# Peptides against a protein of PDB entry 8HF1: the designs that were tried, part 91

Target 1, 320 residues: chain A of PDB entry 8HF1
Amino acid sequence: NVMLYATKPTEVMVSFPHQEQVLTVTRLISAEIEKFYVSLDLMNIGVQPIRRSKSLQCLRDPSKKSFVKQLFNDFLYQMKEYGIYAASIAIISLIVEFDIKRRQAETLSVKLMHRTALTLCEKIRHLLVQKLQDMTYDDDDDNVNTEEVIMNFSTPKVQRFLMSLKVSFADKDPKDICCLVFVERRYTCKCIYGLLLNYIQSTPELRNVLTPQFMVGRNNISPDFESVLERKWQKSAIQQFRDGNANLMICSSVLEEGIDVQACNHVFILDPVKTFNMYVQSKGRARTTEAKFVLFTADKEREKTIQQIYQYRKAHNDIA

## One batch from the design tools (peptide; made by RFdiffusion4, then SolubleMPNN)

Design b2_p16_4_s3 (from b2_p16_4, 7 letters changed)
Fold by OpenDDE base, seed 3:
Structure b2_p16_4_s3 (fold): chain B 320 residues (1-320), chain A 16 residues (1-16)
Amino acid sequence: as target 1 above (320 residues)
Amino acid sequence: EEIIEEEIPGTILPLR
């Protein structure tokens, strides 16, 4: 009986300063979104016929307005948590989503609502790109994707994350790298993927070392709402990571019990660990002898984060 | 508008 001693990963905590980036552009964008919410509440999108449930409470389909507000609230969260550079990538995802919803609109009022949201996203994109260009001599959109621009317009958390990647992986063999990056939100997963593509391309020491991919967790919401394209893309992304064609995987959820992902040597938790289950499942992916489990914490929350990790370690040892 | 230039001391603290 060879007791496979599951080698516990080395737990690492990286602190970052809690600085609220109070940029004039972020205040302007927030104010434009708030004005848009006032206008959105006044829009009459009509009553859509809900299916045959007996209660005649034909309230205005709040789901379509609620979805628009959710996307902008997720954007505001990404701008606050990851910075202006990440926000410039995040806004493109909103543009794509609102253009799809505009084309799929069954009514003129719903089409106009999504068109107004799209026009606001295009204005926000212009404001963000213009602010990124303030550091560049040339007005070319391609010049905003430099290592310097990415670092300067990222939050301290994202700066520390990118530097931790550079220090960990500079000039290493791609075959020796199996890295997971966990984020809380689905839209953050795609945004951080776009940021990492640009950062890796701008960083010579990483360009031929890291090949990123992303995976959106299965929504436990009905498999009927996952597009066939999203499911095919997720399967392809997992397969590329298994085949070694990708060596860094960004995940928006703890990979459900039963996604056989190889033993990883690095696990990064970019967002705060909110649950014991997230801690155990993410840490349980760092299975190599030299595996690292890296957490990011604000300096102000350092003590609280340490106490929370000790509680999770205790609870894990009581179950093991 | 103050670019938060943090001198990043690369000190990864191992959690004992």
Scores: peptide ipSAE 0.032, ipTM 0.655, DockQ to the pose 0.070
Fold by OpenDDE base, seed 2:
Structure b2_p16_4_s3 (fold): chain B 320 residues (1-320), chain A 16 residues (1-16)
Amino acid sequence: as target 1 above (320 residues)
Amino acid sequence: EEIIEEEIPGTILPLR
């Protein structure tokens, strides 16, 4: 039980300015998704062929439209919380998923729905890439992955996170690093992983220092709906982190799901700590001597964050 | 123990 270990990591809080300004491109993308939702609601995806009981059929058609909306809502969240650069990576995950769903479609109407979603994703990708290219002199897609472009098109939170990684790990021995990065949403794990790969590759001080992996939590949906591929990939990523072939692991609420991860010397909480359990479990992974537990907070939420941490500390000491 | 507030040195690039 992680709660039984009296871990005393150094708790660090990094503040960042709140970004209130919405860019024109993000407004345009949001408006295109809203227009798509209106069109999606008007789509007749038909009655699914009776392979399972009539009661499950009426629930399946709403579930397919709901799933499409969930993916775009998660994309909009990532764009807002992490920035345009992270959104350019996140949209690729939607393209891959909708292409799989399009190919697996049992009906022409469902195939058309996923094709329309793909067309929107390609339009969004184009808008994002064009905006990233505003800082590049050459029209080559390879030039959008520079440290400067990543930093400029990331939210202040992500900027401070990347700077914290650079300050913490520049020119260190990879074997001396065992880092966890906690994020709230499962889709954020893959997005931040892709961002970190590009950032590390563009940052000489980190190229041979950090090797990231990501781990998504098990869907609360029955293990029967998880792809065999996703389960194999999760096992491989965990094994690479255990073997030291990866020294930075991006996790969602995975600790609540009973995934055993080794003791770490760094734990970063990229998203707000919403629960006492998340605080105790994530902090409880920072177990080495001189371990750091790093939180990120908007300046406007600083006092509230401090008060919440003191409440969690008190509650933890009352149980320990 | 107090929470250590760390100011990360460096320029926040303005979003263009």
Scores: peptide ipSAE 0.243, ipTM 0.772, DockQ to the pose 0.700
Fold by OpenDDE base, seed 5:
Structure b2_p16_4_s3 (fold): chain B 320 residues (1-320), chain A 16 residues (1-16)
Amino acid sequence: as target 1 above (320 residues)
Amino acid sequence: EEIIEEEIPGTILPLR
């Protein structure tokens, strides 16, 4: 029980300015997704055969339209919360998912629906990549994966997170690092992983220091649709982190239950702490003598965040 | 124990 261990990590709060993304490309992408939702609602995909498969998923979305909207809503959230650079990585995950669903489609109408969604994702990808290229001075260097491009097209939260990693880990021995990064959403794990890979490769002080991995929570809703590849990836990622071959693990809140990971010296909470359980479970991983527990907050929410942390500390001390 | 506020020094690059 993680609650029984009185972990006393140093709690650090990093503030960031609230900047609304006033980018024409972001507005254009949002408008294209909204137009697509109107078109999607008008699509007659017919009565989908209720697969008598006992999986609760087939019962929840007979139209398969709600799942398509969920993926685009998660993308819009990532674009807003993490920036255009993160969105350029996030859109690739949608492309892969819609291509899989297009190939698995049982009806022509469902196949066409996923094809239309895929076409929109390719358009969005092009718009994002084109905007990232606007900062490349050399027409010949298609390399949008520089530290400068990553930083300029990331939200202030992500900028402060990347800077915090650089300050915390520059030129350190990789064996002395055991870092967890907690994010709220499952899809954010892979997005931030891709961003970190590119950032680490563009940052000389981190290239041989940080080896990231990500872990996605088990999809309790459809163990049958967890590709054998995803399950193999999760097992491999956990094992690499246990063996010290990876020293930074990105986790979603869904992973709070039952992953036996080693005691970490750094825990970063990239997204707001919404629950007491999340606070206790994430903080309970920072168990070394000099462990740091780092939180990120918008300046406008600083006071509210501080008060919430003090409430959680009090509640934790009353149970410990 | 107080929460340590760390100001990370650095230019917030404007989203262009």
Scores: peptide ipSAE 0.245, ipTM 0.771, DockQ to the pose 0.720
Fold by OpenDDE base, seed 4:
Structure b2_p16_4_s3 (fold): chain B 320 residues (1-320), chain A 16 residues (1-16)
Amino acid sequence: as target 1 above (320 residues)
Amino acid sequence: EEIIEEEIPGTILPLR
């Protein structure tokens, strides 16, 4: 019973200014994706031969167009919520996925669809990298992975998150750190993982302190889409975190799947807490002495966030 | 217990 023995963690709220990133590049990328959706809707992919797995048929778009749109919509969300730097990492995940799907395509029409999506991803990647290079005044320093570039091309939420990590963990013993970072979406785990690797490598105070890993939730849509590689990665990442070889774990809805992770001294909630269950489960992982549970809120949503947390606390105390 | 509010100063504005 996870609820009974929880030392109440210290709840911390970090505010950030709500700034809409009005970058011309984000508008251009969004417009290119919308043009691609129009072209995608006009593509005749034909009826896929019904492979006989009867039970999971209802959720498979026979055209696979919905899956392509889902990946680009997840990318657009990451670009908006985390910024241009995070988007430059997120687009690589789409490139990898569309190249795999292109190679696995059973028909020429499906192969062409994934090739067209891949070509768009390469164009988007180029636009993002060019924008990150606008800060590098010297033509010779193509290094877009500096602390300065990461910070300047991240949203205020991500900036506050990175600063909170630096303040919390600078020059600490890695053994004294057991940190969870919760995000809403599966693809955000990979994106924030890549961002953290580059940030930690660019931040001397964190290089030998934080070792990140990520857990990707199970694909609710089909266990057949879980590559053997993803299942191996999940098992390895969890084991590394249990063994103390990783001390920061990024996770999504994995809590609902009953994955038992150790008691942590820090829990960060990077995305808004949408449900009471998410609040209780995530907070219930902060069980060590002096554990911290850190939330991020936009200044505009501060009062609403505070009120929501008080409601969740009350509801939790009424059940306990 | 009250929520501890922490303001981290030094937000860098994204380049426009």
Scores: peptide ipSAE 0.252, ipTM 0.782, DockQ to the pose 0.651; fails the geometry check

Design b2_p16_4_s4 (from b2_p16_4, 6 letters changed)
Fold by OpenDDE base, seed 3:
Structure b2_p16_4_s4 (fold): chain B 320 residues (1-320), chain A 16 residues (1-16)
Amino acid sequence: as target 1 above (320 residues)
Amino acid sequence: EEIKEMEIPGEILPLR
């Protein structure tokens, strides 16, 4: 019995400075969303069926208003955590979703609510694109997708992430790369995917090296609410990654127990590791002899992050 | 084993 010694991945840290700088454009966008929430609370959209969530305490907000607020709160999070460039991609996803919801609206009041949300998203998109154009001489939207614009309008975390990809993968054979990127939130997967497509296209050393794909974890709350399109996309994305047609996969959840993803040589954890389960399952995907497990941390939280990882290592060795 | 820092060349740009 040759005990296949599971080669433990090398754990590596990438530190980035915490910047508390609130830009004028981000303050303006936040204020416009807050004004919209006041107007949204005054909208009469009729009685919506209360979905029995087991948490008795969350306010009787109609499920349709709560969903609109959730999307804008997720957008505000992405703008704060990833920067203005990532926000310009994230807002397009809101536009698409609110346009679908507007067309599917059963009542005039619900249709008007989604139309008002859509109008706000178009205003936010214009403010973000105008800010990206401050570095360009031409008013052409295509000129905002340069490596320089992406780097200058990204947070230190995203800058260090992009630079870490360049250091790790520049001029390598695409066949030798099997990379996972873990993010916390579902909508972040698509946002970082769009950012990576533009960055890779603008970076000659990566253009023919990295082929990204994204996978959103199954919504454990109800498989019935996953669109047929989302399920088809997930299956196609996994198959492309298995076939080697994609070599970098962005994931919003630990791939459910039983998604057989190939042994990866790189695992990047872009957002903080919040649970022992996330640590074990994400690290367990880095299975090659020279596999790297890369953690991103703010400089201020570096010591706490290191201590937490040592606790998780100890707990994992006590179970194994 | 101690967690090593990845050496990444280049400066972090300020938020614009």
Scores: peptide ipSAE 0.527, ipTM 0.948, DockQ to the pose 0.759
Fold by OpenDDE base, seed 4:
Structure b2_p16_4_s4 (fold): chain B 320 residues (1-320), chain A 16 residues (1-16)
Amino acid sequence: as target 1 above (320 residues)
Amino acid sequence: EEIKEMEIPGEILPLR
């Protein structure tokens, strides 16, 4: 029980300016997704036969339209919260998922729906890559994976996150690092993982220091949506982190499900701490001597965030 | 203990 350990990690804050500017490309992509939702609502997919093994979600959405909308809504969230560079990685995950669903389609109408979604994802990918290329002279997609491009096309939150990793871990021994990065959403784990791989590879001070992995939550809504590949990846990622072959783990609410992860010396909370349980569980992983618990906040929300953390500290001390 | 701000060198780049 994580609550039983009076862990006293040093709590540290990282503030970032709130970004109000909406880019033209972001508006265009949002408008294309909205147009697609109108077309999706007009699609007659028919009632799929109730298989006895279909998850509660497949029972709730016989058209599978809600799942398609969920993936695009998660993409729009990632584009807003993490920026254009992160969105260019996030869209690849949608492409892979819609291609799998297209191949697994039991009807021509469902196959066509996933094909239309896939075509939109390719259009969005081209718009994002074209925007990243505004800083490059070459039409090569690989030239967009530089530190400069990553920083210029990331939100202030992501810029401060990357800079905080550089400050915390530059030229350190990889064995002295056991880092968790908490994010709110399952799909963000893979997106931030891809961003970190490219950033670490482009940053000499981190290239041989940080080895990232990610773990995604069990899809409690449907074991059938958890691919055999995702399960293999999750088991391998956890094992690599236990063995010290990975020293940075990106995770979501998965740690609430009692996944035994070793005591860490760094815990980064990239997204807002929404609950007392999230605070206690994430902070309870920072168990080593001199462990750091790092919180990210917008400048405008700084005081509110500080007061919330003091309330959580008090509540935790009253239970301990 | 008071929550300390992490000292991070460098400026935030504007979104382009």
Scores: peptide ipSAE 0.511, ipTM 0.943, DockQ to the pose 0.730
Fold by OpenDDE base, seed 2:
Structure b2_p16_4_s4 (fold): chain B 320 residues (1-320), chain A 16 residues (1-16)
Amino acid sequence: as target 1 above (320 residues)
Amino acid sequence: EEIKEMEIPGEILPLR
């Protein structure tokens, strides 16, 4: 039981400025998604056959429209929280998912709905890539993956996260690193993984130091909805991290799902700690000597975050 | 123990 081990990692804070500025491209993309939602609500896709498994009722919206809206809402969240560069990676995940759903469509109306969503994703991808190219002299898509472009098109939170990795791991032995990065949402794991691959490749001090992997939490709803590909990928990623072939793992709610991950020397909490359970479980993975538990907070929320962590420390010491 | 701030060199870039 992870809750019973008094782990004493060093708790460290990373502050970042709160940014209220909304970019013109972000407003345009949001307006295109809202316009699409109006069109989606007018689409007649018929009543989908309710396969009567009681556990699937919440995900099987008989209209399949709620799932489409959820994916675009998760994309909008990622664009807001992590920036345009992260959004350019996140949109590829939507393209892949809508293409799969388009091919698996049982009706022409459902196929058309997913095709319309896919066309919107391609338009959004073009707008994002065009914006990233504002810093590049050459029209080559490969030139957008530089450290400079990644930093300039990332939120202050992501900039401080990348800088904190550089400070923590520059020129270290890869074998001495066992790092977890916790994020709130499942889709953020893939997005931050893709961002880290490009950042590490563009940063000489990290290129041979960090090898990232990600874990997507098992959708608690049914193992039947996890694609065979996702399950194979998760098993491979976990095994690479256990074998030391990967030394940084991006995770969501993975610890609540009972995934046995080794003891780590670094735990980064990129998104706000919302629960005592998340605090105890994530902190409980920082078990090595000199382990660090790194928290990210906006400057505006710094005092509130510190007070909340002191309350969680007290509560954890009272039960340990 | 007090939670220490990580010293990170460099400025935050404005969003473009």
Scores: peptide ipSAE 0.510, ipTM 0.943, DockQ to the pose 0.752
Fold by OpenDDE base, seed 1:
Parts: sequence; structure tokens; C-alpha cells
Structure b2_p16_4_s4 (fold): chain B 320 residues (1-320), chain A 16 residues (1-16)
Amino acid sequence: as target 1 above (320 residues)
Amino acid sequence: EEIKEMEIPGEILPLR
């Protein structure tokens, strides 16, 4: 039980300016998704058979319109919260997922729905890549994966996150690093992982220092909906992190009770801490003597965030 | 203990 250990990591804050500006490309993409939602609502996909899952949890049938909308809404969130560069990686995850569903579609109507979603994703990908290429002289997709492009097309939060990694880990021994990065959403793990791979590869001070992995929290909903590939990948990622072959892990949930993860010396909370449980469990992973617990906050929310953390500290000390 | 700000060198780039 992670709650029982009074860990005293050094709590550190990273502030960033609030992003007020909405880019023209972001508006265009949002408008294309809204047009697609209107078209999607008019599509007759038939009555999807309710697979009777024995669990009362309404397993959102991944073939339903609601799931398609969820993926695009999660993409829109990532584009807003992390920027155009992260969105260019996030859209690939949608393409892969819709292509799988298109191939698995039992009906022509569902197949057409996923095909239309894919066509939109490819259009969005093109708009994003074209925008990233505004800083490149060459039309080569590899030229968009530079430190400069990543920084210029990332939100202030992501820029500060990447800079905080340089400050924390530049030229360190990779064996001395055990870092967790917590994000709110499961799909954010994949896009931030892809962003970090490209950033680390383009950053000499980090290239041989950080080896990232990600894990999406186990879908408590059903192990049957996790692809065998995703489960194998998660097990491999956790094992690599345990063995020290990976030293930075991106997580969307607190590593479930009973995932024996090594005592980490760094825990980054990239997204807002919404609950006391999230605070205690994430902080409880920073167990080394010099462990750092790093919080990211917008400047406008800084005071509120600090006060919330002090309340959580007090509540934790009253229970411990 | 007071939560300290991490000193991060460099400016935040505006969104292009």
C-alpha cells in the first residue's frame, strides 16, 4: 500500500504561461472534425450488437460512433494541451486504430464509417506536417523531428517539460536516473513518448542519457479488449524499466497497487493533480533520499496549485 | 517546506 510510506521527496514546481492563442491550423482541424461529426451522426451504421459483458461496466463498443468521437475528442485535447508537434504523433495513433477497426468491421456501414474517419485523419496529418515543415527547407518528414521544430510547435507546458528534463538529466549517468512522468489521459502517453523519442534523439545532452518507455494503465474494464500486442508491450516496457534498460516511464495512471516499480528519484506530474489519491500515489513513487516530485502549473493557477498541494500534504501527514 | 520553483534557463517560444 503506497499510502503507508511517508515519503519526503523534494517538491518542485515548474510554471508556464497560459496558452491563449489558437493557431489557424488548429481552428481548421477543429472545424473539419465538427463537419465530420455532423456527417457521422447522419450515417446509418445499424444496431450494433451489445456484447453482453458480464461486468456492469458499459463496455463502449469500439465500433460505435461514440468511440470514434472519443478518439477525435482526445486528439483535440492533445493538440490543445501539448501542441501541433504532439498532435502530429497523436494523429498516427488514430490512423492505426481506425485502420484496425476498418479491417475488423463486420458490416459495410461500419467499414465505411472507419474509412471516412481515416480519410479525415490523413487530411489532419497532412495539415499538421505541412505546418511543421514551415521551419524546414526540405520536404522530408525526418527534418521535422529536430529539437527546434519540437520546441517551436509545442505548448509552453511541453517546452518547460523538455527544458526541465535537460536541467534535471543533461550529461548524467543513465543508471542514476529513475524517472516517472504522469499524464492524465492514456493516449497522451503515446504522443508524449513519441515526442520524447524524437527530442532525446535530437538533443546530444540527453541522447545517451534518457531511454523512455510508456505504459497505459491496465484497462480495468477487460483484459479482453487490450490487444495481445499492447499487453506484451506493457509487460516488456515495465520489465525494461525494472532492469534499468529504460530510465524514464510515461504513465497515465498511478502504477496499480502491486506493480513493483523501483524507487524513483524523479516524478514529474505533467498534468494537474486532480485528487488526493493521485497526489499520494504519485508522490509515493519518489522514494529515494534525493527524490524530486515536480509539478507543472500554468502561472495563473500557480497559487491555487500550491495551496492544493499544501492541503494534500497536511491531509497526508494527518493519516501517516 | 515551501515548494520551490525549478530554475529553467531559456525563454518560452511563442506558438507559430
Scores: peptide ipSAE 0.522, ipTM 0.945, DockQ to the pose 0.723

